# Peptides against a protein of PDB entry 2N1D, part 140

Target 1, 169 residues: chain A of PDB entry 2N1D
Amino acid sequence: EVKVKIPEELKPWLVDDWDLITRQKQLFYLPAKKNVDSILEDYANYKKSRGNTDNKEYAVNEVVAGIKEYFNVMLGTQLLYKFERPQYAEILADHPDAPMSQVYGAPHLLRLFVRIGAMLAYTPLDEKSLALLLNYLHDFLKYLAKNSATLFSASDYEVAPPEYHRKAV

## One batch from the design tools (peptide; made by RFdiffusion4, then SolubleMPNN)

Design b1_p26_4_s4 (from b1_p26_4, 18 letters changed)
Fold by OpenDDE base, seed 2:
Structure b1_p26_4_s4 (fold): chain B 169 residues (1-169), chain A 26 residues (1-26)
Amino acid sequence: as target 1 above (169 residues)
Amino acid sequence: QEALDKEFAEAARELGTDYTSVDVLP
């Protein structure tokens, strides 16, 4: 098993996110004000502004592309609570060709890192490549933690309407 | 801290519980 360490600063948010949805029966507002694509772009630009070499920039771009790909593949099957399923179905119906990285935002992106470790365990990466990837994933998580005040807010959630509760099993 | 860890574990366990599969790996 590949272990991805979630920063301690972000663990309380994951609990709050879970509470908002499962206990308070709220939903994250979609489409996100700031989607996953934009967050990843901001991260890449942030790394570039730090004076990275061409090789470092290439590596960051590859990591960003990888995170985006994994997010888009895993969102529907790995990163949703049961209460969010009707919302997801509606999104798929309304935006059949849109990648989920253009619809969902920071909270769901953070959930990826709760599950990605188990997925990476099945990826045929050599030890050096895996270590490098993990370093970048942790670096990205640090970036999220640094910007947590702007990326994670309970105000981005709203109480689900009564008709939604009837659809949610 | 222990309470946080417990709730974090619960949150993690409930994510994608009905649809988890390793076959979705790119």
Scores: peptide ipSAE 0.417, ipTM 0.816, DockQ to the pose 0.293
Fold by OpenDDE base, seed 3:
Structure b1_p26_4_s4 (fold): chain B 169 residues (1-169), chain A 26 residues (1-26)
Amino acid sequence: as target 1 above (169 residues)
Amino acid sequence: QEALDKEFAEAARELGTDYTSVDVLP
């Protein structure tokens, strides 16, 4: 398995996220006020503003595109807790053609990096390309950590209504 | 630290555990 290291400052958030959903039976408010697309866009702009070369800019764009694609592919099968299943089903019904990167936000995006390593391990990438990708993934995670105060908040969650509990396990 | 690591591991383990299907990788 390819290990993607989660910054230590973000690990507590992942625990809180898990606790909010699984133990406190809350749900992240959807559609997200700040969705994955916007977060990735902000990151790309952040990198561009730092005076990167054209080549580096291109690489950032590729990484952003890759993260988005992986998120959209993995969200439904890899990045949800059991309690979130009914919500996801509702999202699919209400937004059948919308990529999940336009619906979900920072918490679920962070969850991607818990699982993406396993996926990358089986992706046909050469060692050099993989190393470069990992560097950018870690760079992005550092960006998330730097902006954690604005990206991750328990106030973005709400107690699931009684009707939801009837549909959830 | 160890407590955090343990809880983190639990959180990570439970992600997508009820979804057994694997989407096609891009």
Scores: peptide ipSAE 0.421, ipTM 0.822, DockQ to the pose 0.302; fails the geometry check
Fold by OpenDDE base, seed 1:
Structure b1_p26_4_s4 (fold): chain B 169 residues (1-169), chain A 26 residues (1-26)
Amino acid sequence: as target 1 above (169 residues)
Amino acid sequence: QEALDKEFAEAARELGTDYTSVDVLP
């Protein structure tokens, strides 16, 4: 198994996120005001602004593309709590052709890194490539931590209406 | 710290527990 370390400063948020959904019966507002695509774009631009060489820029773009792809594949099956299933079904009905990276935001993106390690364990990468990828993933997580005040907020959640509870059995 | 780790582990465990199939990227 490949271990992806979540920064200590982000672990409390993941707990709060879990609590908001499962205990407080709230839902993240969708579509996200700032979606996963925009977050990844901001990261790429941030790395570019720090004077990276062309090769480094290419590597960042590949990492961003990879994160986006994994997110879109894993969101529906691995990154949702049970209470969020009816909301996801509604999103699929309303936006059948939209990738989930254009609908969901930072909280769900962070959840990806809780599960991505297991997925990487089954990916045929050589040791050097895997190490490089892990370095970039950790770098991205550090970026999320640095911008946590703007990316993660309980105000982006809302109490689910009573009729939603009937669906979320 | 220990309490946080425990709750974090619980949160992580409950993610994606609807027993759906998992897609593996090549």
Scores: peptide ipSAE 0.421, ipTM 0.817, DockQ to the pose 0.288
Fold by OpenDDE base, seed 5:
Structure b1_p26_4_s4 (fold): chain B 169 residues (1-169), chain A 26 residues (1-26)
Amino acid sequence: as target 1 above (169 residues)
Amino acid sequence: QEALDKEFAEAARELGTDYTSVDVLP
């Protein structure tokens, strides 16, 4: 399996995220104030502003597009805790044509990198392409870590209402 | 650190519990 290393700075957040949902029975507020699309756009612009070569800019855009695609494919099946399933069902009903990258935000995007390694293992990529991709994925994770104070906050979660608990049983 | 690693592993394991296999992915 392809190994994607999560920065040590972000592991505590993933645990907090898990705790908020699973133990405290909270839900991330949807639609996200800052969705995955905007986060990826900010990253791309950040890389562009740092004076990267045209080749690097092209590669960043491709990586951003890839991350977005993987997120949209994997969100519903791989990136949700059981308690979040009723919320996801409601989102699908209310926004049937919206990609999940426009609905969900930073916490769920970070979860992608917990699972993306398994997906990449089944993706036909040559060794050089895979190595390059992994480098950019780790670079993006470093970006998330650098901006963690603005991207990850427990205040973006709220206690699920009693009627939700009945659906989540 | 060990405690963090343990909880991280638990968090990761519980993601997508309804669809644990990658075979369900399109």
Scores: peptide ipSAE 0.413, ipTM 0.816, DockQ to the pose 0.330

Design b1_p26_5_s1 (from b1_p26_5, 16 letters changed)
Fold by OpenDDE base, seed 2:
Structure b1_p26_5_s1 (fold): chain B 169 residues (1-169), chain A 26 residues (1-26)
Amino acid sequence: as target 1 above (169 residues)
Amino acid sequence: SELDKRFAEAVAGLQADAAEIQAELA
């Protein structure tokens, strides 16, 4: 099994996120003011500004593309708490052709890294490629940790209305 | 630590809900 380590700086946020949704019955405001696409773009630009070579820049772009793809595939079935399912259904109805990376934001992106390890274990990658990928994933997580003050806030959540509670478990 | 314990609970909660969602879709 492949293990992706979550930075200590981000663990408190995952706890708060879990509590806000499952215990406080709040929802992340959607569409996100800063969506996953934007976060990944900022990361890519950040890496570019660090003086990467052409080959390293290509690698970063591939990693960003991969993260986006995994997020879009996994969001609906792997990255949501049950309480969020009615909201997801509404998003699908309102944005049928939009990738979820354009709708959801940092909290759900962070959840990806809690779940992605199990999927990577079944991905046909050689040891060298897997090690390289893991290095970039950890690098990206450190980027999220470094920018956590601007990316993660409880103010991005709101109490679900009574009408929503009737649809949710 | 207490943080690690709470983090593990959050991870377990997400995994449990994912499993339930998958079961509903099957």
Scores: peptide ipSAE 0.673, ipTM 0.949, DockQ to the pose 0.823
Fold by OpenDDE base, seed 5:
Structure b1_p26_5_s1 (fold): chain B 169 residues (1-169), chain A 26 residues (1-26)
Amino acid sequence: as target 1 above (169 residues)
Amino acid sequence: SELDKRFAEAVAGLQADAAEIQAELA
């Protein structure tokens, strides 16, 4: 299995996210004030501002595109707690043609990196390419950690109303 | 550590729910 290491700074957030949803029965406010697309764009721009060459810029863009694709493919079936499924269904009904990267935000994006390792294990990449990809993924995670104060907040969650609980089994 | 334990629980919970969601869609 391919292991993606989560920065220590972000582990507490994954715990809090888990607690907010599953124990406190709260929901992340959707559509996100800052969606996954925006976060990835900020990362790409951040990398460009660091004086990267054209080739490095290309690599960053490919990584961003890859993360976005993985997120959009995996969100509905791999990155949600059961309690969030009714909300997801509502999102699909209200935004049928929108990619989930335009709806969801940082917490769900972070969940991707908990689950992506298994997917990468089945990706037909040679050892060198896989190592390079992993380096970029870890670099992105470091970026999230560096900006965690602005990306992750419990105030982005709200208590689910009683009628929602009836839909969530 | 306690953090590692709680983190593992969160990861396990997400994985378990994913498995159940996939089973529901099958």
Scores: peptide ipSAE 0.676, ipTM 0.950, DockQ to the pose 0.860
Fold by OpenDDE base, seed 1:
Structure b1_p26_5_s1 (fold): chain B 169 residues (1-169), chain A 26 residues (1-26)
Amino acid sequence: as target 1 above (169 residues)
Amino acid sequence: SELDKRFAEAVAGLQADAAEIQAELA
């Protein structure tokens, strides 16, 4: 089994996210003010500014591309609470050709790392490649933790209206 | 820790909903 460790700084947010959606019946505001594409781009630029070699920059770009792809594939069926399904359906109707990485933001991206470990366990990667990938995933999570104050906020959620509750049953 | 316990509950909740969503789509 492949286990991706979530930084202690981000665990409280995943708990709050879970509570906001499932217990308080709130929804993350969509489209996100800062979407997944933007977050990943900022990370790549951050790594570049740290003076990495061309080879390291290439590796970062590949990791970013991989995270984006996994997010877009998994969002609708693996990264949503049931309460969020009507909202997702509305997004698909309004933006049928847009990748979800351009619509959703940091909270849903963080959920990916809770689920991605199981997916990687069934991916045919050699031990060296897997170790390198895990290192970059953990590095990215540390980046999210470092910037958590600007990426995660309860003010990005809103109470769902009564008419939404009827759709969510 | 209490945080780890609550975190585990959140993870379990997301997994449970994902399983239900998959079942509905099957």
Scores: peptide ipSAE 0.675, ipTM 0.949, DockQ to the pose 0.867
Fold by OpenDDE base, seed 3:
Structure b1_p26_5_s1 (fold): chain B 169 residues (1-169), chain A 26 residues (1-26)
Amino acid sequence: as target 1 above (169 residues)
Amino acid sequence: SELDKRFAEAVAGLQADAAEIQAELA
């Protein structure tokens, strides 16, 4: 099993996210004010601004690309609570060709790291590559934790309207 | 800790919903 450790600073947010959706029946406002693409871009720029070598820059770009790809593949089936499925269906209908990384934001991106470990366990990566990837994933999570005040807010959620509840599972 | 317990519940909830969603799509 591949273990991705969630920073202690972000665990409360995952709990709040879970509560907001499943118990309070709220929805994250979509499209996100700051989407996954922009978060990853900010991270990449942050890493590049710290004087990394070309090789390290290439590695960051690859990691960002990988995170984006995994997010886009996993969002619909692995990163949503049941209550969010009607919203997802509406997004697909309105934006059929848009990658979900352009629609969803930090909360759903954080959920990826709760789920990605299982996926990586079945990925044919050599030991060195996996270790390097895990290091970058943890580095990225630390970045999210550092910027959590601006990335995670309950104000980005809203109470689902009655008509939505009729569609919700 | 209480946080760890609640965190585990959140993780379990997400996993459970994912499994159910996957089952619905199967």
Scores: peptide ipSAE 0.677, ipTM 0.950, DockQ to the pose 0.854; fails the geometry check

Design b1_p26_5_s2 (from b1_p26_5, 15 letters changed)
Fold by OpenDDE base, seed 3:
Structure b1_p26_5_s2 (fold): chain B 169 residues (1-169), chain A 26 residues (1-26)
Amino acid sequence: as target 1 above (169 residues)
Amino acid sequence: AELDARFAEAVAALERDSAEILEELA
């Protein structure tokens, strides 16, 4: 199994995220003020500003595109707690053609990296390609950790209204 | 540590909830 190591700085956010949703019965505010697309764009621009070679820049763009694709594919079935299912259903009904990377934000993106390892284990990648991909994924996680103060906040969550609780079984 | 234990619990919960979703869709 391919395991992506989560930086120690980000583990508390995953715990708080889990607690906010499952115990405190809160929901991440959607659409996100800063969505996954924006976060990935900022990362790509950050890497480009570091004076990367053309090949490295191309690789970053490919990694960003890959992360976005995996997120959009996995969000609905792999990245949601049970309590969030009615919210997701509402989003799908209201915006059926919108990629989830334009709706959801940093907390759900971070959840991707907890789950993506299992998916990568079954991808037909050679060892070199997989190692390179993992390096970029960890690099991106380090970027998230460095910017965690601006990307993760409990204030981005809100208490679910009674009407929502009736839907959430 | 306490953080690691809670982290593992959060991950496990996400996995369980995901499995339930997949079962419902199957």
Scores: peptide ipSAE 0.682, ipTM 0.939, DockQ to the pose 0.860
Fold by OpenDDE base, seed 2:
Structure b1_p26_5_s2 (fold): chain B 169 residues (1-169), chain A 26 residues (1-26)
Amino acid sequence: as target 1 above (169 residues)
Amino acid sequence: AELDARFAEAVAALERDSAEILEELA
């Protein structure tokens, strides 16, 4: 199995995220103030500003595109706690043609990396390609950790109303 | 140690909830 190591700095956030949703019955505010598309764009621009060659830039763009695609495919079935399902249904009804990377933000993006490993194990990538991909994924996670103060905040969550509780659980 | 345990619990919960939705869709 392919293992994606989560930076120690981000593990507490995943715990807080889980607690906010499941125990405190809160929901991440949607649409996100800073969506996944924006985060990935910022990362790509950050890498470009570091003086990368054309080949390196191409690789970053491909990684960004890949992360976005996996996120959009996996969000609804792999990256949501049970309590979040009614919210997701509402999002689908209101934005049927919008990719979830334009709706959701950093917390759900981070959840991708605790789930993507199993899927990568079934990809037809050769050893070199997989290693390169993993390196970029880890690099991206380091970027998230570096910017965690601006990307992850409990203030982006809100208490779900009573009528929502009836839809959930 | 506590962080690791809570982290594992959070991940496990996400996996369980995901499995449930997949079962409902199947």
Scores: peptide ipSAE 0.685, ipTM 0.940, DockQ to the pose 0.844
Fold by OpenDDE base, seed 4:
Structure b1_p26_5_s2 (fold): chain B 169 residues (1-169), chain A 26 residues (1-26)
Amino acid sequence: as target 1 above (169 residues)
Amino acid sequence: AELDARFAEAVAALERDSAEILEELA
């Protein structure tokens, strides 16, 4: 199995996120004020501003594209707590053709990285490619950690209404 | 140590919930 290390700065948020959803019965406000697409774009621009070469810039773009793709594929089945399932169903019904990277935000994106390792273990990547990918994933996580104060906030969650509770178990 | 334990619990919960979804889709 491929292990993706989560920065210590982000572990508390994953705990808080879990608590907000499962114990406090709150939901992340959707559509996100800052969606995954925007976060990834900001990261790419951040990397470009650091003086990356053309090759490095290309690599960043590929990584961003990959993260986006994995997120869109995995969100519905791998990145949701049970309590969030009715919300997801509503999103699908209202926006059937919208990629989830345009709907969801930082908390769910962070969840990707606690699950993606297992998925990468099944990908036919050579050792060099996998190492390079992991390096960029860790780099991206460091970026999230650096910007955690603006990306992660309990104020982006809201108490689920009573009618929602009847739909969720 | 406490943080790590809570983190592990959160991750495990997400994994369990995901597994349940996959089982329902299978």
Scores: peptide ipSAE 0.687, ipTM 0.940, DockQ to the pose 0.829
Fold by OpenDDE base, seed 5:
Structure b1_p26_5_s2 (fold): chain B 169 residues (1-169), chain A 26 residues (1-26)
Amino acid sequence: as target 1 above (169 residues)
Amino acid sequence: AELDARFAEAVAALERDSAEILEELA
């Protein structure tokens, strides 16, 4: 099994995210004010601004593309708590062809990294390639940790209305 | 640690809920 280590700085947020949704019955506001696409773009630009070589820039772009793809594939089936299912269904109905990376934001993106390890275990990557990928994933997580004050906020959640509770099983 | 325990619980809940979704889609 492939393990992706979550920075200690981000673990409290994952707990708060879980609590906001499952215990406080709140929902992350959608579409996100800052979506996954934007976060990944900012990361790529951040890496480019640090004077990386063209080869490193290419690698960053590939990693960003990979994260986006995994997020879009896994969001609906791997990254949602049960309480969020009606919201997701509404998003699919209203935006059937929109990638979820354009709808969801930082909290759901962070959830990807607690789930992606199992998926990577089944990818046809050699050990060297996998190690390189993991290094970039950890680098991205460090970026999220550095920017956690702006990316993760309880104010981005709202109490679900009574009509939503009726839809939630 | 309390944080580690709660973190593990959150992850487990997400895994459980995901498994349920997959079962409903199957």
Scores: peptide ipSAE 0.686, ipTM 0.940, DockQ to the pose 0.828

Design b1_p26_5_s3 (from b1_p26_5, 15 letters changed)
Fold by OpenDDE base, seed 4:
Structure b1_p26_5_s3 (fold): chain B 169 residues (1-169), chain A 26 residues (1-26)
Amino acid sequence: as target 1 above (169 residues)
Amino acid sequence: SELDARFAEAKAALEADAAEIAAELA
């Protein structure tokens, strides 16, 4: 099993996210004001600005691209609570050709890292490559934790209207 | 800890919903 450790600072958010959606019946506002593409771009720029001489820093763009791809592949089937399915269907109808990384934001991106470990277990990577990837993922998670105050907020959610509740049955 | 327990619960819920989605699409 491939284990992706979630920073302790982000665990409370995942709990709150879960509660907002499943218990409070709220939805993350879409399209996100700050989408996954933007978050990943900010991370890449952040890493670039640090001027790290480590060879691993030259692979940041590839890692960002990888995270984006995994997100876009997994969002619809792996990263949604059941209550969010009607919203997703509406997004697909309204934006059929748009990658979900341009629609969804930080909360759903964080969910990726809760789920990605199982996917990586089936990825044909050698031990060294897998370790390197995990290091990148953990580094990105640390970045999210450092910026959690600006990336994660309950105010980005809204109460689902009665009409939505009927569709969510 | 309580946080770890709640986190585990949230993770399990997401996994369960994913499984349902997968079943519906199969």
Scores: peptide ipSAE 0.681, ipTM 0.945, DockQ to the pose 0.862
Fold by OpenDDE base, seed 1:
Structure b1_p26_5_s3 (fold): chain B 169 residues (1-169), chain A 26 residues (1-26)
Amino acid sequence: as target 1 above (169 residues)
Amino acid sequence: SELDARFAEAKAALEADAAEIAAELA
């Protein structure tokens, strides 16, 4: 199994996210004020501003594209708690052609990194490529940790209405 | 640590729900 280490600074958020959804029966407000596409774009621009070489810039763009693709593929089946399924169904009905990276935000993006390791274990990558990918994934996670105060907030969640609870049964 | 234990619990819950969702789609 490929292990992706979550920074200690972000573990509390994943716990709070889990509690907000599954125990407090809240939902993340959708569409996100800052979606996954925007977060990834900010990261790429951040890396470019640090004076990366052309080769490193290319690598960052490839990593961003990969994260986006994995997120869009995995969101509906791998990154949702059961309580969130009716909300996801409504999103699909209202926006059938929209990639989920344009709808969801930082909390769900962070959940990707909890699950992506298992997926990468079955991906045919040579050892050098895998090591390089893991380095960039960890670099991105460090970026999320550094900007956690602006990316993660319980105020982005709201109590699900009674009508939603009936659908979630 | 306590944080690691709670994180592991959250991770396990997400994995369990994913498995259930996968079963519903099958």
Scores: peptide ipSAE 0.676, ipTM 0.944, DockQ to the pose 0.859
Fold by OpenDDE base, seed 5:
Structure b1_p26_5_s3 (fold): chain B 169 residues (1-169), chain A 26 residues (1-26)
Amino acid sequence: as target 1 above (169 residues)
Amino acid sequence: SELDARFAEAKAALEADAAEIAAELA
């Protein structure tokens, strides 16, 4: 198993996210006010402003592209609670060709890092490449923690309407 | 810690739902 450590600052949010959806029966408002694409772009720009070399900039762009790809592949099958499935179905029906990184936001992006370790365990990466990737993933998580006050808020969730409850289990 | 326990519970719930969802889509 590939270990991706979640910052202590973000663990409470994952718990709150879980509670909002599964216990309070709320849904994250979609499309997100700030989607995954935007978050990744901000991170890339942040790294560029820190005096990185061209090579480091290239590496950041590759990491961002990788995170985006993994998110888009995993969102529908790996990153949703059961209660969220009707919402996802509606989004998929309305926007079948849109990448989910343009629809979903920070909470679901954070869930990726809870699940990505298992996926990376079966990815054919050499030890050096894997270590480098993990370093960047942890760096990105630190960025999320630093900006958690603006990225994560219970006010971005809303009570699911009665019609939704009829669809959800 | 309590936080770690609750985090583990949330993670387990997400994993369980993912397994079920993946099975439905297979």
Scores: peptide ipSAE 0.683, ipTM 0.946, DockQ to the pose 0.853
Fold by OpenDDE base, seed 3:
Structure b1_p26_5_s3 (fold): chain B 169 residues (1-169), chain A 26 residues (1-26)
Amino acid sequence: as target 1 above (169 residues)
Amino acid sequence: SELDARFAEAKAALEADAAEIAAELA
């Protein structure tokens, strides 16, 4: 298995996220005020602003595109707790052609990195490419940790209404 | 640590739900 290390600063958030959804029966407000696309764009701009070669900039763009693609592919089946499934179904019904990176936000993006290692294990990347990718993934996680105060907040969640509980499993 | 234990539990819960969701969709 490919190991993607979550920064210590972000582990508490993943625990809180888990608790908010599964035990407190809350839902992340959708569509996200700051969606995954926006977060990735900010990261790319951040990296570019720090001064990079053309090749480095290209690499950042490729990584961002990759993260976005993985997120969009994995969100519905790999990054949701059961309690969130009715919400996801509603999103799909209302926005069938919208990529989930335009709907969901930082908490679900962070969940990607909890699960992406398993996905990468099945990806036929050579050792050099995998190492480079992992470096960027960890760099991105470092960025998330640095900006965690603005990206992760319990106020972005709300208690699910009784109507939701009736259709939730 | 307690944090590590809770993190592991959260991770396991997400994985378990993913497995169940996958089975439901199959």
Scores: peptide ipSAE 0.680, ipTM 0.945, DockQ to the pose 0.871

